# Ledger of designs, part 67: peptides against a protein of PDB entry 9GMZ

Target 1, 343 residues: chain A of PDB entry 9GMZ
Amino acid sequence: TGFPLELLTRPATERLAYFENYTVAHPRLKEVYEILMRTIAEPAGASFIFVYGASGVGKTTLRLRVEQKLTELALPKLESDRARVPVVGIEAIAPESRYFNWKEYYTRALITLEEPLIDHKFDYGVRGISRDNFGKINVESKVVAPALRRALENALIHRHPDVFFVDEAQHFGKVASGYKLQDQLDCLKSLANMTGILHCLLGTYELLTFRNLSGQLSRRSVDIHFRRYCADSPEDVQAFKSVLLTFQQHLPLAETPNLVDHWEYFYERTLGCIGTLKDWLKRVLSDALDREATTITLKDLQKRALSVAQCQKMFKEIQEGERQLSETEADVQNLRSALGLGA

## One batch from the design tools (peptide; aimed at target 1 Y22 Y33 S242)

Design b2_p25_8 (made by RFdiffusion4)
Pose (drawn by RFdiffusion4):
Structure b2_p25_8 (pose): chain A 343 residues (1-343), chain P 25 residues (1-25)
Amino acid sequence: as target 1 above (343 residues)
Amino acid sequence: EMEELEALAEQMVRDAEELGWTPPV
């Protein structure tokens, strides 16, 4: 397999768009996708899905792919329920203030729930907010956050989404004190519990500060780790080389450059993160298409790679996250002993 | 080793097609 040969006659813009739209289902992503879909299809009391992963591992692409896939299920279901949004997805806004702005979060979440059949919803529940009949949801600045949240809860329980996505969930950790971390997530827990809607939180390893704050949160959450490829296990190395080979075969050029020979350098400047690898390859391809190069040289790769210091910070954070998320038989035995079960 | 890598790469493409992750031309 490979890129369509017809693209050679097409201008560089078509090649670049093709490579941008190209995606690889590498084993780690496939497994994480399968777990996430299975868990969304049947939450069974869980009110959170935590998707931990390093920067550039593919959390956003996973969210987009699962949103598209779930939207497919909604079309047959729509024949039964005219007013139902299958998936709602938003991003957590990094606040300018010391603490996360819950009013702005509620405003944006309610805005994202706009539909053409707004007549079906009628009143949101509290005065002061309504669509301006121009397709835009208008909220009043005098409307307080408790009333806006109540309106969001009513809208969510009426629309009943399958899953609620909060991309970049590490921004929830922006607090004005050292004690507000548990309350920041308890608010979202209460919202999810009352609305009966699973809130899937995606973020980098900084999200691990939101892991196990309380036993209630521990039970109301499901942990999904989007692990990067590690050089320690040969199988992961084989997979990383294989992803490079698929990219080598699928980037549009006159002849396919050799990338497996330079797999060590790629790993050195990507740490196994597939998204970081594809961004680099796309940048190099764009640089090469400017000069109409027939192949990719090492010099081109080095020109638009990542700095050593950046990769050192990436690895430090990744090491901290993997250390925190590691699970061993020793932990299981310790828990067994402390529980008094024995063996 | 190259044969194993090629077989694995082809499997990744088949998986991406089954998942409907094919890019438009």

Design b2_p25_8_s1 (made by RFdiffusion4, then SolubleMPNN; from b2_p25_8, 9 letters changed)
Fold by OpenDDE base, seed 5:
Structure b2_p25_8_s1 (fold): chain B 343 residues (1-343), chain A 25 residues (1-25)
Amino acid sequence: as target 1 above (343 residues)
Amino acid sequence: MMKELQELAEEFVREQEELGWVPPV
C-alpha cells in the first residue's frame, strides 16, 4: 500500500497536496478522535471539552478530521435546514499585546459561521455588521466587543453547530494576571451557556492551568489527553516506527526513502509528536520536489530538522505538562484510598 | 521486526479507509 503512482506524472503542487492531506490513522489519533466524536454526539450535560497535548502532537489534524466527519454526517439534514452549520472551528491567535483580543476573536468566529455559501442571510441586529455583494461578513471598526459577542451568540443559536472548536486555545491563558484568565474563562462559559453550544478547546498543556482555575468548569467539562509516543514504551516505539513506514510509503517520490532506519533521529527531533514529524516531512518533500529529486536523503532531513535547542525547550514543556497530569492521577488514587475505595 | 511494522502500517491504512480519511486522488 502506497501513494497512487500516477502522482509521479503530476505537478509538484499536486504531489505536495496529496501528502499534506494524507493522515495516518495512528493509535493515539484514532483513540482521541473516537472519544471526541462520542463526546460531541453525547455531551451528557458537558459545555466544554478540553483537548490538551504537546505542541505538534496533531490537535489541528484531529480538529479538521472531526470537522470533516461532522459535515459529512450533517449533509442530508442541511438540504432541509439551510440555516444550520454542522461545525464551526477557529484558531485563537496569539495576541501581539499581552491581552487577548476578544473583538478579533468574535469577528473571526462570525466570519467563519457566516461563510458566503450560506444562502440564509442572518440579520445580526448590530449596526456595522454587514454582508458584501459576495456574502462575506464585513465588521466596521466602530463595532465594539460586547456588540460582536451578542452577534456571535445570536449567530450560534441560529446556526446551531454540534460543536464550536477553538484551536490554539492556550492563547486565552497568555494574560498578565490570574484575574484576567478567570475573566476569560467566565466569558467563554457565558458564551457556551447563553448559546447552548458545546465548546471544544484544543491546545497545549498550558490549558491545564486554564482548566484548574475553574472548579465550576470541571463539573461541565470533559478532558481528553492527546499523548505523544514515548521512547520508554516498546509499544509506542513500534507505533512510531510504523507511522514512519506509512509516511515513507506515501511520499510521492520515484524512489521510496528509508525513514525507518533513522527512527531514533526522527524521535530525537519530534519527541514522538506525529504532527511535528509530518510538518518536517512536508518541508523536506517540498524541497525534494523543487529540485526534481527522486528520493529524500539524510542530508535533506537534517536541513529541515528542528534544532537540538528547540527540541530541548519543547521537551521541558512536555515534561512539565506530563508531570502535572501524573500528579492529578496520583491525587485521584489518594482520594480513592482515603474514601476506602481500593486503589 | 520489519514484517510486524509492515503489518501495523497496513492496519493504519485500513483504519484510515474505514474512518474516511483517504486523501482525494
Scores: peptide ipSAE 0.481, ipTM 0.926, DockQ to the pose 0.838
OpenDDE base, seeds 1, 2, 3, 4: peptide ipSAE 0.467, 0.469, 0.461, 0.480; ipTM 0.923, 0.924, 0.922, 0.926

Design b2_p25_8_s2 (made by RFdiffusion4, then SolubleMPNN; from b2_p25_8, 10 letters changed)
Fold by OpenDDE base, seed 5:
Structure b2_p25_8_s2 (fold): chain B 343 residues (1-343), chain A 25 residues (1-25)
Amino acid sequence: as target 1 above (343 residues)
Amino acid sequence: EMEQLQKQAEEMVKVQKELGWEPPV
């Protein structure tokens, strides 16, 4: 079972779009998806979900697939409740400045929340927030962050999404010198508490710092670790090879490339991160389609591979995150042992 | 080895369909 052969007669743009939209249902993605969907359905008094893992593990793909599913499940109810938005997802931008821009965050959240052609005009009660003739939110430069926050709180209450997603949420950790990361967490906690909306923060292992800063957040948070595939696990290596085999069968090329024989090179340059693998293959596919090539060669792969220096940097960040988690697991075992609970 | 990988790839494609993750064609 491979890609639809009809794609070979279609434009390069459609062939690339097929692969871009192609999601391998690999074991770790399925597991995290199922945990996240269950947690959104039954938060059990949680106000936060933290999804953390390596850069390029596939967190954005996870978010998009959950957003799709929540939208599909809400469709029958949206006909009767036109004010409701089933899910809101934003990406936290790394500010050009060293500090997180709350004004931009609130503006982006409001725009995303109101982007649907929802006939129900919500009046934000804030001067300088308007809708154009197309229903698009316009925020004047004079509107201050506290006013945007109140507008977002009111909009979230009125639209009542099942979850508010923030991708690349480690960017909340980019605080000014002298500001505390705690103040950013208290701001998010206040937004979740005031709206009653479940927040899901997706990001790198830098999100572990958020979890550890507040014993009050830990009581109201669910943690989901999105693990990479590890080369020291035979099962993980086999899963990674099976993902390569799936991708090679779904590259819309006339000749199926042999990616599996190069699995060690793919592992070396992705560190077992399937998002990094997909992005690499997408770049190589784009280059192949631009040349009207029948297949992908090792030389084509090498041209678009991450450098060894990039991989070494990413690997150090992964090792530090995995170490912090391993220490936390050991602390839990030590606590259980100290409580007289069997390990 | 390759037969086991093929079986796992086919199972992942089945799971993709069951989850509704098929790309629009």
Scores: peptide ipSAE 0.638, ipTM 0.963, DockQ to the pose 0.863
OpenDDE base, seeds 1, 2, 3, 4: peptide ipSAE 0.626, 0.632, 0.632, 0.638; ipTM 0.962, 0.963, 0.962, 0.963

Design b2_p25_8_s3 (made by RFdiffusion4, then SolubleMPNN; from b2_p25_8 with E4A A7K Q11E M12F D15V A16Q)
Fold by OpenDDE base, seed 5:
Structure b2_p25_8_s3 (fold): chain B 343 residues (1-343), chain A 25 residues (1-25)
Amino acid sequence: as target 1 above (343 residues)
Amino acid sequence: EMEALEKLAEEFVRVQEELGWTPPV
């Protein structure tokens, strides 16, 4: 089963939007989704979930699908409790400065939590936080970070989301010193503790540094590794080829392109990361639609591929993350052996 | 080989439908 054939008669914008919204339920995404949904439903005293994996593995897609599902599950309750927000998700921005901007973070979190469609207006009790005529939160430049934090704490308590998502959370770690990273983690930990809201941090393998800095976080965190597909695993290669087959059937073009025959080239330029693959195909589809092309060629793919230098850099970052995890797994086995627990 | 890939792709579609990840038509 492919894309709806009716899309071929629709505008390029609708055809592109179809592919953008299309999500392949590939094995690694399904597994991580099921673990994350279970952990949100039954956090067992956890205050944090860490979801880490390669850049472009599909973490943002995972977040969006969980947000959708939590919203759908909450709809019957939202009719009776108009103050409740089922989920809140923000993306951490890389600071232009060497320091994470907490004022911007709190402002963005408040804006996201207080979408205009929520009938129940909350008063933050903070001068310089207002709503416009459309109900959008406006934060005056004079409002200081501690006041914004208190406003966010009160809003999170009042709205009581099942989880607070922070995507690209490795940007908390871009501080020049490990000490400043600990301060950022202590701020997040304090926010989670004060609100009672479960926090899910999604990011690259740089999130492993967060886990290692606080033995106290380890007791109150759940770790989820979102793995890429590996070319040394026949099962992973088969899954990756089947993802290519699925995408080629869901590209809204008159002639189905043969992506599977080029699987090695797709693997070379995505490193087994399905998000990177999807983003590449979106760019190529956009170019094809702009030209009113009937199909996608290898030349069209090559025009939008990541450079070999980009792939080499990404691969080095992946190898370092995978190495750190393998060492941690070996340490667990060594600890079990030393405790007299069988392997 | 292709038949095994097709079968796995069909499983992905089935799972996608079960999870409600299908874009609204």
Scores: peptide ipSAE 0.508, ipTM 0.936, DockQ to the pose 0.789
OpenDDE base, seeds 1, 2, 3, 4: peptide ipSAE 0.502, 0.494, 0.498, 0.502; ipTM 0.934, 0.932, 0.933, 0.934

Design b2_p25_8_s4 (made by RFdiffusion4, then SolubleMPNN; from b2_p25_8, 12 letters changed)
Fold by OpenDDE base, seed 5:
Structure b2_p25_8_s4 (fold): chain B 343 residues (1-343), chain A 25 residues (1-25)
Amino acid sequence: as target 1 above (343 residues)
Amino acid sequence: DMEKLQQLAEEFVAEQKRLGWEPPV
């Protein structure tokens, strides 16, 4: 079972879009998806979900699939409750300045929450927040961050999403010299508490710093580790090879490339991160389609591969994150042993 | 080896369908 053969007669844009939208239901993504969906349905008094893992593991894909599913599940209720938004998701931007821009964050959140297609318009009660003739939110430059926060709090209460997603949430850790990361966490905690909306922060292993800073957040947070595939696990290697085979069968090319025979090279340049793999294959597919090529060669792969230096940097960041988690697991075992519960 | 990989790939496609993750065609 491969891609629809009809795609071979379609424009390059449609062929690329098929692959871009193609999500492999690989074991780690499925596991994290099922945990996240259950946690959103039954938060059990949690105010936060932390989803952490390597850069390029597939966190954005996870978010998009959860957003899709929550929207689908809400559709029957949205006909009767036109004010409700089932889910809101934003990406935290790396500030051009060394410091997280809350004004920009609140503005982006408001724009995303109050899409033009929402029939039931909300009045923010804030001067300088308006809607244009197309229903798009306009925020005047004079509007200050505390006013935008109040507008977002009111909008979140009114729209009542099941979850508020923040992708690339490690960017909250980019704090000015002399400011505390704790102040950023207290700001997020206050937003969650004031609105009653569950927040899901997706990011790199730098999110572990957020988890460790507040013993109060730990009581109201659920942690989800989105693991990569490890080459020292035969089961993980088999899963990774099967993902390669699946992508191989779903590249809309006239001749099926042999990706599986190069699995070690793919592993070397992705570190077992399926998002990194998909992005790599997408770039190579785009190049192949632009050349009207019938297949992908090893040389085509090599042209779009991450450099060894990039992979070495990414691997060090992964090893540090995995080490911190392993130490935490050991601490739990030590605590259990000290309590007489057995290891 | 390849038969097991193919079986797992087919399981991934089946799970993709079950989850509603099929790409728009």
Scores: peptide ipSAE 0.615, ipTM 0.959, DockQ to the pose 0.842
OpenDDE base, seeds 1, 2, 3, 4: peptide ipSAE 0.607, 0.607, 0.607, 0.615; ipTM 0.957, 0.958, 0.958, 0.959

## One batch from the design tools (peptide; aimed at target 1 V24 K241 T246)

Design b2_p26_1 (made by RFdiffusion4)
Pose (drawn by RFdiffusion4):
Structure b2_p26_1 (pose): chain A 343 residues (1-343), chain P 26 residues (1-26)
Amino acid sequence: as target 1 above (343 residues)
Amino acid sequence: AAEEEWEEAEEEYEEAEEELEEQEAE
């Protein structure tokens, strides 16, 4: 398999768009996708899905793919329920203030729930907010956050989304003190519990500070780790080389450059993160198409790679996250002993 | 459409993996 040979006659813009739209279902992403879809299809009391992963591992692409896939299920379902949004997805806004702005979060979440059939919803529940009949949801600055949240809860319980996505969830950790971390997530827990809607939180390893704050949160959450490829296990190395080979075969050029020979350097500057690898390859391809190069050289790869210091910071954070998320038989034995079960 | 694109991406990956194993064996 490979890129369509017809693209050679087409201008560089078509090649670049093809490579941008190209995706690879590497095993880690496939497994994480399967687990996430299975858990969304049946939450069973869980009010959170935590998706931990390093920067550039593919959390956003996973969110987008699962959103598209779930939207397919909604079309047959729509014949039964005219007013139902299958999936709602938003990003957590990094606040300029010391603490996360819950009013802005509620405003943006309610805005994202705009539909053409707004007549079905009628009143949101609190005065001061309504659509301006121009397709935009208008909220008043005098409307307080408790009333806006109540309107969001009513809108969510009326629309009943399958899943609520909060991309970049590490921004919830922006607090004005050292004690507000548990409350920051308890508010979202209460919102999810009352609305009966699973809130899937995606973010980098900084999200691990939101892992096990309380037993209630521990039970109301499901942990999904989007592990990067590690060089320690040969199977992961084989998979990383294989992803490089797929990319080598699928980037549009006159002849396919050799990338497996330089797999060590790629791993050195990508740490196994597939998104970081694709971004680098796309940047190199764009640089090469400017000069109409027939192949990719090592010099081109080195020109637009990542700095050593950047990769050192990436690895440090990744090591900390993997150390915190590691699970061993020793932990299971310790828990067994402390529980008094024995063996 | 999204399901078809995903299955195609799996097939392409598995074929590339088999080719890489053959090359290493050689």

Design b2_p26_1_s1 (made by RFdiffusion4, then SolubleMPNN; from b2_p26_1, 13 letters changed)
Fold by OpenDDE base, seed 5:
Structure b2_p26_1_s1 (fold): chain B 343 residues (1-343), chain A 26 residues (1-26)
Amino acid sequence: as target 1 above (343 residues)
Amino acid sequence: SVEEEWEREVREFEEALKKLKEEEAK
C-alpha cells in the first residue's frame, strides 16, 4: 500500500498536498485519540481536558482528526438541528505583547464558530458584530473584550459544540506574572461554566505550569499525556521505524526512498516526535518536487534537518516536562503505599 | 468516511510494523 501512482503525473502542489494531508495512525496517536474521544463523549463532570506533550509530537494532527470525527458523528443530528456546531477549534496565538490578547481570542473564536454556512443567522446582541452577505463575521474595532466575551458565551450556548479546542494553549501561560495567569485560568473556567461547553486545551509541557496554578481546575480537568517515542524502548523504536516505513511509502516520488535505514538520524533530529518528522519530510519533499527529483537522498534530508542546537533545546524542554510528570507519578505511588494500597 | 480513512491508516501502520518485525527476524 502506498500513494496513488497517478500523483506522479500531477502538479507538484497536488503531490505536496497529498503528503500534507496524509496521517500515520501510530500507536501513541491512536491511544490519545481514543482517550480524548471517550472523554469528550463522557466528560463525567469535567469542564477541561488538558492534552500536553512535546512540541511537534502531533497535537494539531490529533485535534484535526477528532474534529473530523465529531463532525461526522454529528451529521445526522445536524439535519434536524441546523443551529448546532459539533466542534469548534482555534489556535491560540503567541501574544506580541507580554499580555494575552483576549479581544483577538474572542474574535477568532466567534469567527471560527460561525464559519460554517449555518442557515440560522444568530444575532449576538452586540453592537458592532455583524455578518456579511457571505456569512462571515465582521467585528468592528470599537467592540471591547467584555462584549466579545458575551457574544462568544451566547454563540457557544446557541451552537452547543461537544467540545471547544484551543491549540497551542501554552501561550495563555506567557504572562509575566503568576497572578495574571491565574486570572486567565479563571476567565477560561468562567467561560466553560457559563456556557456548559467542555474545553480542551492542547499544548506543550508548559501547560503543566498552567494546570498546577489552579487547584480548582485540577478537580474538574482530565489530563492526557501525548508521549513521544523513546529510543531506550525497543517497542518505541519499532513503532518509530514503522512510521518511517509508512511515510516512505506515501512520499509521491518515482523511487521510494529508504528512510528506515536512517532511523537513528531521524530520531536524533526529531527526538521521537512524529509531527517534527512529518514537517521535516514535507520540507524535503517540497525541495525534491521543485527539482523534479525521482527520490530523496540523505543530503536532501540533511539540508532541511533541525540543527543540533535546536534539538538540544527541544530535548531539554522535553526532559523537564517528562521529569515533572514522573515526579507526579512517583508521588501517587508513594501516597498509595503510605495508604496501604499496593503499589 | 473519516472512519474508513482512519481504519485504513491503522492497517497500513500495522502492515509496516509486521514487515519490519519479519525483516529483523531474518
Scores: peptide ipSAE 0.526, ipTM 0.937, DockQ to the pose 0.835
OpenDDE base, seeds 1, 2, 3, 4: peptide ipSAE 0.517, 0.505, 0.521, 0.510; ipTM 0.935, 0.932, 0.936, 0.933

Design b2_p26_1_s2 (made by RFdiffusion4, then SolubleMPNN; from b2_p26_1, 13 letters changed)
Fold by OpenDDE base, seed 4:
Structure b2_p26_1_s2 (fold): chain B 343 residues (1-343), chain A 26 residues (1-26)
Amino acid sequence: as target 1 above (343 residues)
Amino acid sequence: SVSEKWEKEVEEFEKALEELKRQEAA
């Protein structure tokens, strides 16, 4: 089991694209995928899903896989309901200013929601929003944020996606004051309530700040922790090594590199984050293909590894997030014990 | 299909896990 051998005769671009499009269905990804798919199918009155985990754990891969699956499941209905979009996924942009740009957010959401596969012209009821000849939405600069919000609300109601994904959602938290963060959460909550569309926010452990600030969001939210693999767990180490073995088999090179023998080095430089691992291997593969190399060596890996300083910074951020979650779990247990409920 | 691709990717990982377990037990 491995890559198609025919790839060895293909251009470097096609070989790289194969690996880019390959996903290891590792246990944590599978678990979170199943929970997320179930929650989307049966939200049970939830308006929000929070998916949080380390940077590079694979949240974007999870999102894309769920988007693909929801699209596939919707295909039979899309033939009859040409207005429906099964899923919308956007990435939140880090604000250049101290304030989140809602105008840009709404514009990006509208553009993504109205991608050209839908022949059904929708009137947004907002002047300065049009479709080009390719079906792409054009938003004129004169359109203000409140008008874009109304357009998005109307579009979400009309297109009725099963979920609205916001990747890198921790960027909502990058505001100058806690007050503005609350306003942003209230804005998102209002959008979800007005449209009846389930929102899924994917991000780093900085999303925990959002969960803690809004006791009202907590009542209508489902939390999903996308954990990294931990070196102190034999099961997690075995899973991580198996990910390396799987990637090793799917690197489109003439000679299969031995990644598993270097598992500790891979763990040191990825912190058990499979997205970080995949991105590292992509860079190394690209370099190898550019040199027409037959395999990948440890030296090739070292050349593209994250620095120890970068890993130390990332690890501190992970430890703080894991600590906050552990404290929350302990608080729940303490509350249960105080209520006379068994642990 | 997306489902078939996912199932295949799951099977490939499970096979890798089984192979690794066999190597570590030997």
Scores: peptide ipSAE 0.535, ipTM 0.938, DockQ to the pose 0.866
OpenDDE base, seeds 1, 2, 3, 5: peptide ipSAE 0.525, 0.522, 0.526, 0.525; ipTM 0.938, 0.937, 0.938, 0.937

Design b2_p26_1_s3 (made by RFdiffusion4, then SolubleMPNN; from b2_p26_1, 14 letters changed)
Fold by OpenDDE base, seed 2:
Structure b2_p26_1_s3 (fold): chain B 343 residues (1-343), chain A 26 residues (1-26)
Amino acid sequence: as target 1 above (343 residues)
Amino acid sequence: SVSKEWEEEIKEFEEARKQLLEKEAA
């Protein structure tokens, strides 16, 4: 168990790439993966899946694993239906203004959906959308958002992905007013309804604002909470230590660092978020490889750690999100009790 | 295959968990 020992003779770039590509199948990731895969397979009339959790919890890793799996499952069908795309995933961009840039969103979605390798050229029925000689979509600046929306709707219908992923989806909520937020939600609902494509929005706890604004969304959405590991849970602590042990075995260094003995420090500076942990270890590994170091020391870790102030800010954001979820659960229990339904 | 890689990753994590439990029990 561990990294291939031959990596020790390889260039630093290859050693770093190995660790970057390595994933730990930790319990929370596995749980959310299984729920998400099941929900995609059997959406039961849902139009949306919301996956929310702390920044750095591992949502991107989750998305990538699901995309890979859906692609693998679709391969036999793609041979017969070359128009089909099994999955499409984009990252929502933070708005530069008080308004979400739907034009940019639709453009990015179209570009992502229409990979150059797709031989089937669709006419999107929109002037100013073309393909280059390499099959890449080019969208002229004159093309307006409503036209791009129609093009995306047509593309989604024809390509028929099992799911449309939107990462960093909290960026839809970064609008100046509640009214505008409702308009964004209605726009997304309309896109999902018109295309019949299941949308999965991944993001921070700021996504809960979307959930709370529309009682109608709740009827057509599945919610998945991607939890961090909590230090007050012995099981979670054991899982977190096991992640550290797994990572230390897969750091391509001559001497295996003892990360587990520093688990409290790792927890303090990651808040139980495995993505944050991996990113930290990548930075430290990169530094160690640059110095041709045989191992990683506590000083190396400290040099690349998030500051206490950063951790405190992140922790407050997590606590607020966890509180909102807890209140929602309590409200449901109170409602059930008020209805005479046992808790 | 992606599925095989995922199953291997799960196995490695479970092995790490087992090793840790054995070390803490000793």
Scores: peptide ipSAE 0.558, ipTM 0.943, DockQ to the pose 0.872
OpenDDE base, seeds 1, 3, 4, 5: peptide ipSAE 0.472, 0.459, 0.557, 0.492; ipTM 0.898, 0.895, 0.942, 0.903; seed 5 fails the geometry check

Design b2_p26_1_s4 (made by RFdiffusion4, then SolubleMPNN; from b2_p26_1, 13 letters changed)
Fold by OpenDDE base, seed 5:
Structure b2_p26_1_s4 (fold): chain B 343 residues (1-343), chain A 26 residues (1-26)
Amino acid sequence: as target 1 above (343 residues)
Amino acid sequence: SVEEKWRKEEKEFEEAREELLRREAA
């Protein structure tokens, strides 16, 4: 068990890439993966899936694993239907301005949807959208957002993905007013309804604001909470330690570092978020490889750790999100009790 | 396959969990 030993003779770039591509099948990731895959297969009239959890919990890893699985499942059908794209995934960009850039969003979505060398050249019916000699979409600066939306609607209908992923979707919420957020949500709803394509928004607990703003969304959405590991749960602590031990074995270094003995320090600086842990270890591994070090020390870890102030900020955001969800669960229990169904 | 990758990763995680339990019992 561990990394391929031949990596020790390979360039630092290959050693780092190995660890970057390595994934631990930790219980929360597996659970959320299974729920998400089931929901995509049987959306039961839902137009949206919301996957929310702490920053750095591992949502991007989840998305990528689902994209890989959906692609694998679609391969036999793609031989007969060359126009089909099984899945499309984009990352929402934080707006530099107070306003979400829909033009950029639609452009990125179109580019991502058409990135596969699909033999069928689709004409988007929009002037200023072309394909280069490599089949990549080029969007001229003169193309306006409504035209890009129409192009995306047509492309989504034609390519018919099983799901449209938007990672870092909390960036839709970075608007100066709740009204503008509602307009954005209505725009997304309209896109999902017009195309018949299931949308999955992955993001932080700020996505809960989307649920509260639209009673119509709540009726057509499935919520998935990607929880962190909690230090007050012995099972969660054991899972977190097991993740540390697994990563320890997959660091391509000559001497296996003892990470597990420092589990409390790792927990303090990751808040039980495995993505944060992996990113920390990547930075430390990169530094170690640059120095041609044989192992990783506590000093190396400390150099790349998040500050206490950063952890305190992240923890407050987590606590607020967990509180909102706990209140919702309590409300459900209270409603059940009031209805005589039992808690 | 994705399933083979999951199976391998799950096995490695479970082996790590069992190893920790052995260390804590010693």
Scores: peptide ipSAE 0.654, ipTM 0.963, DockQ to the pose 0.858
OpenDDE base, seeds 1, 2, 3, 4: peptide ipSAE 0.639, 0.648, 0.651, 0.648; ipTM 0.962, 0.963, 0.963, 0.962

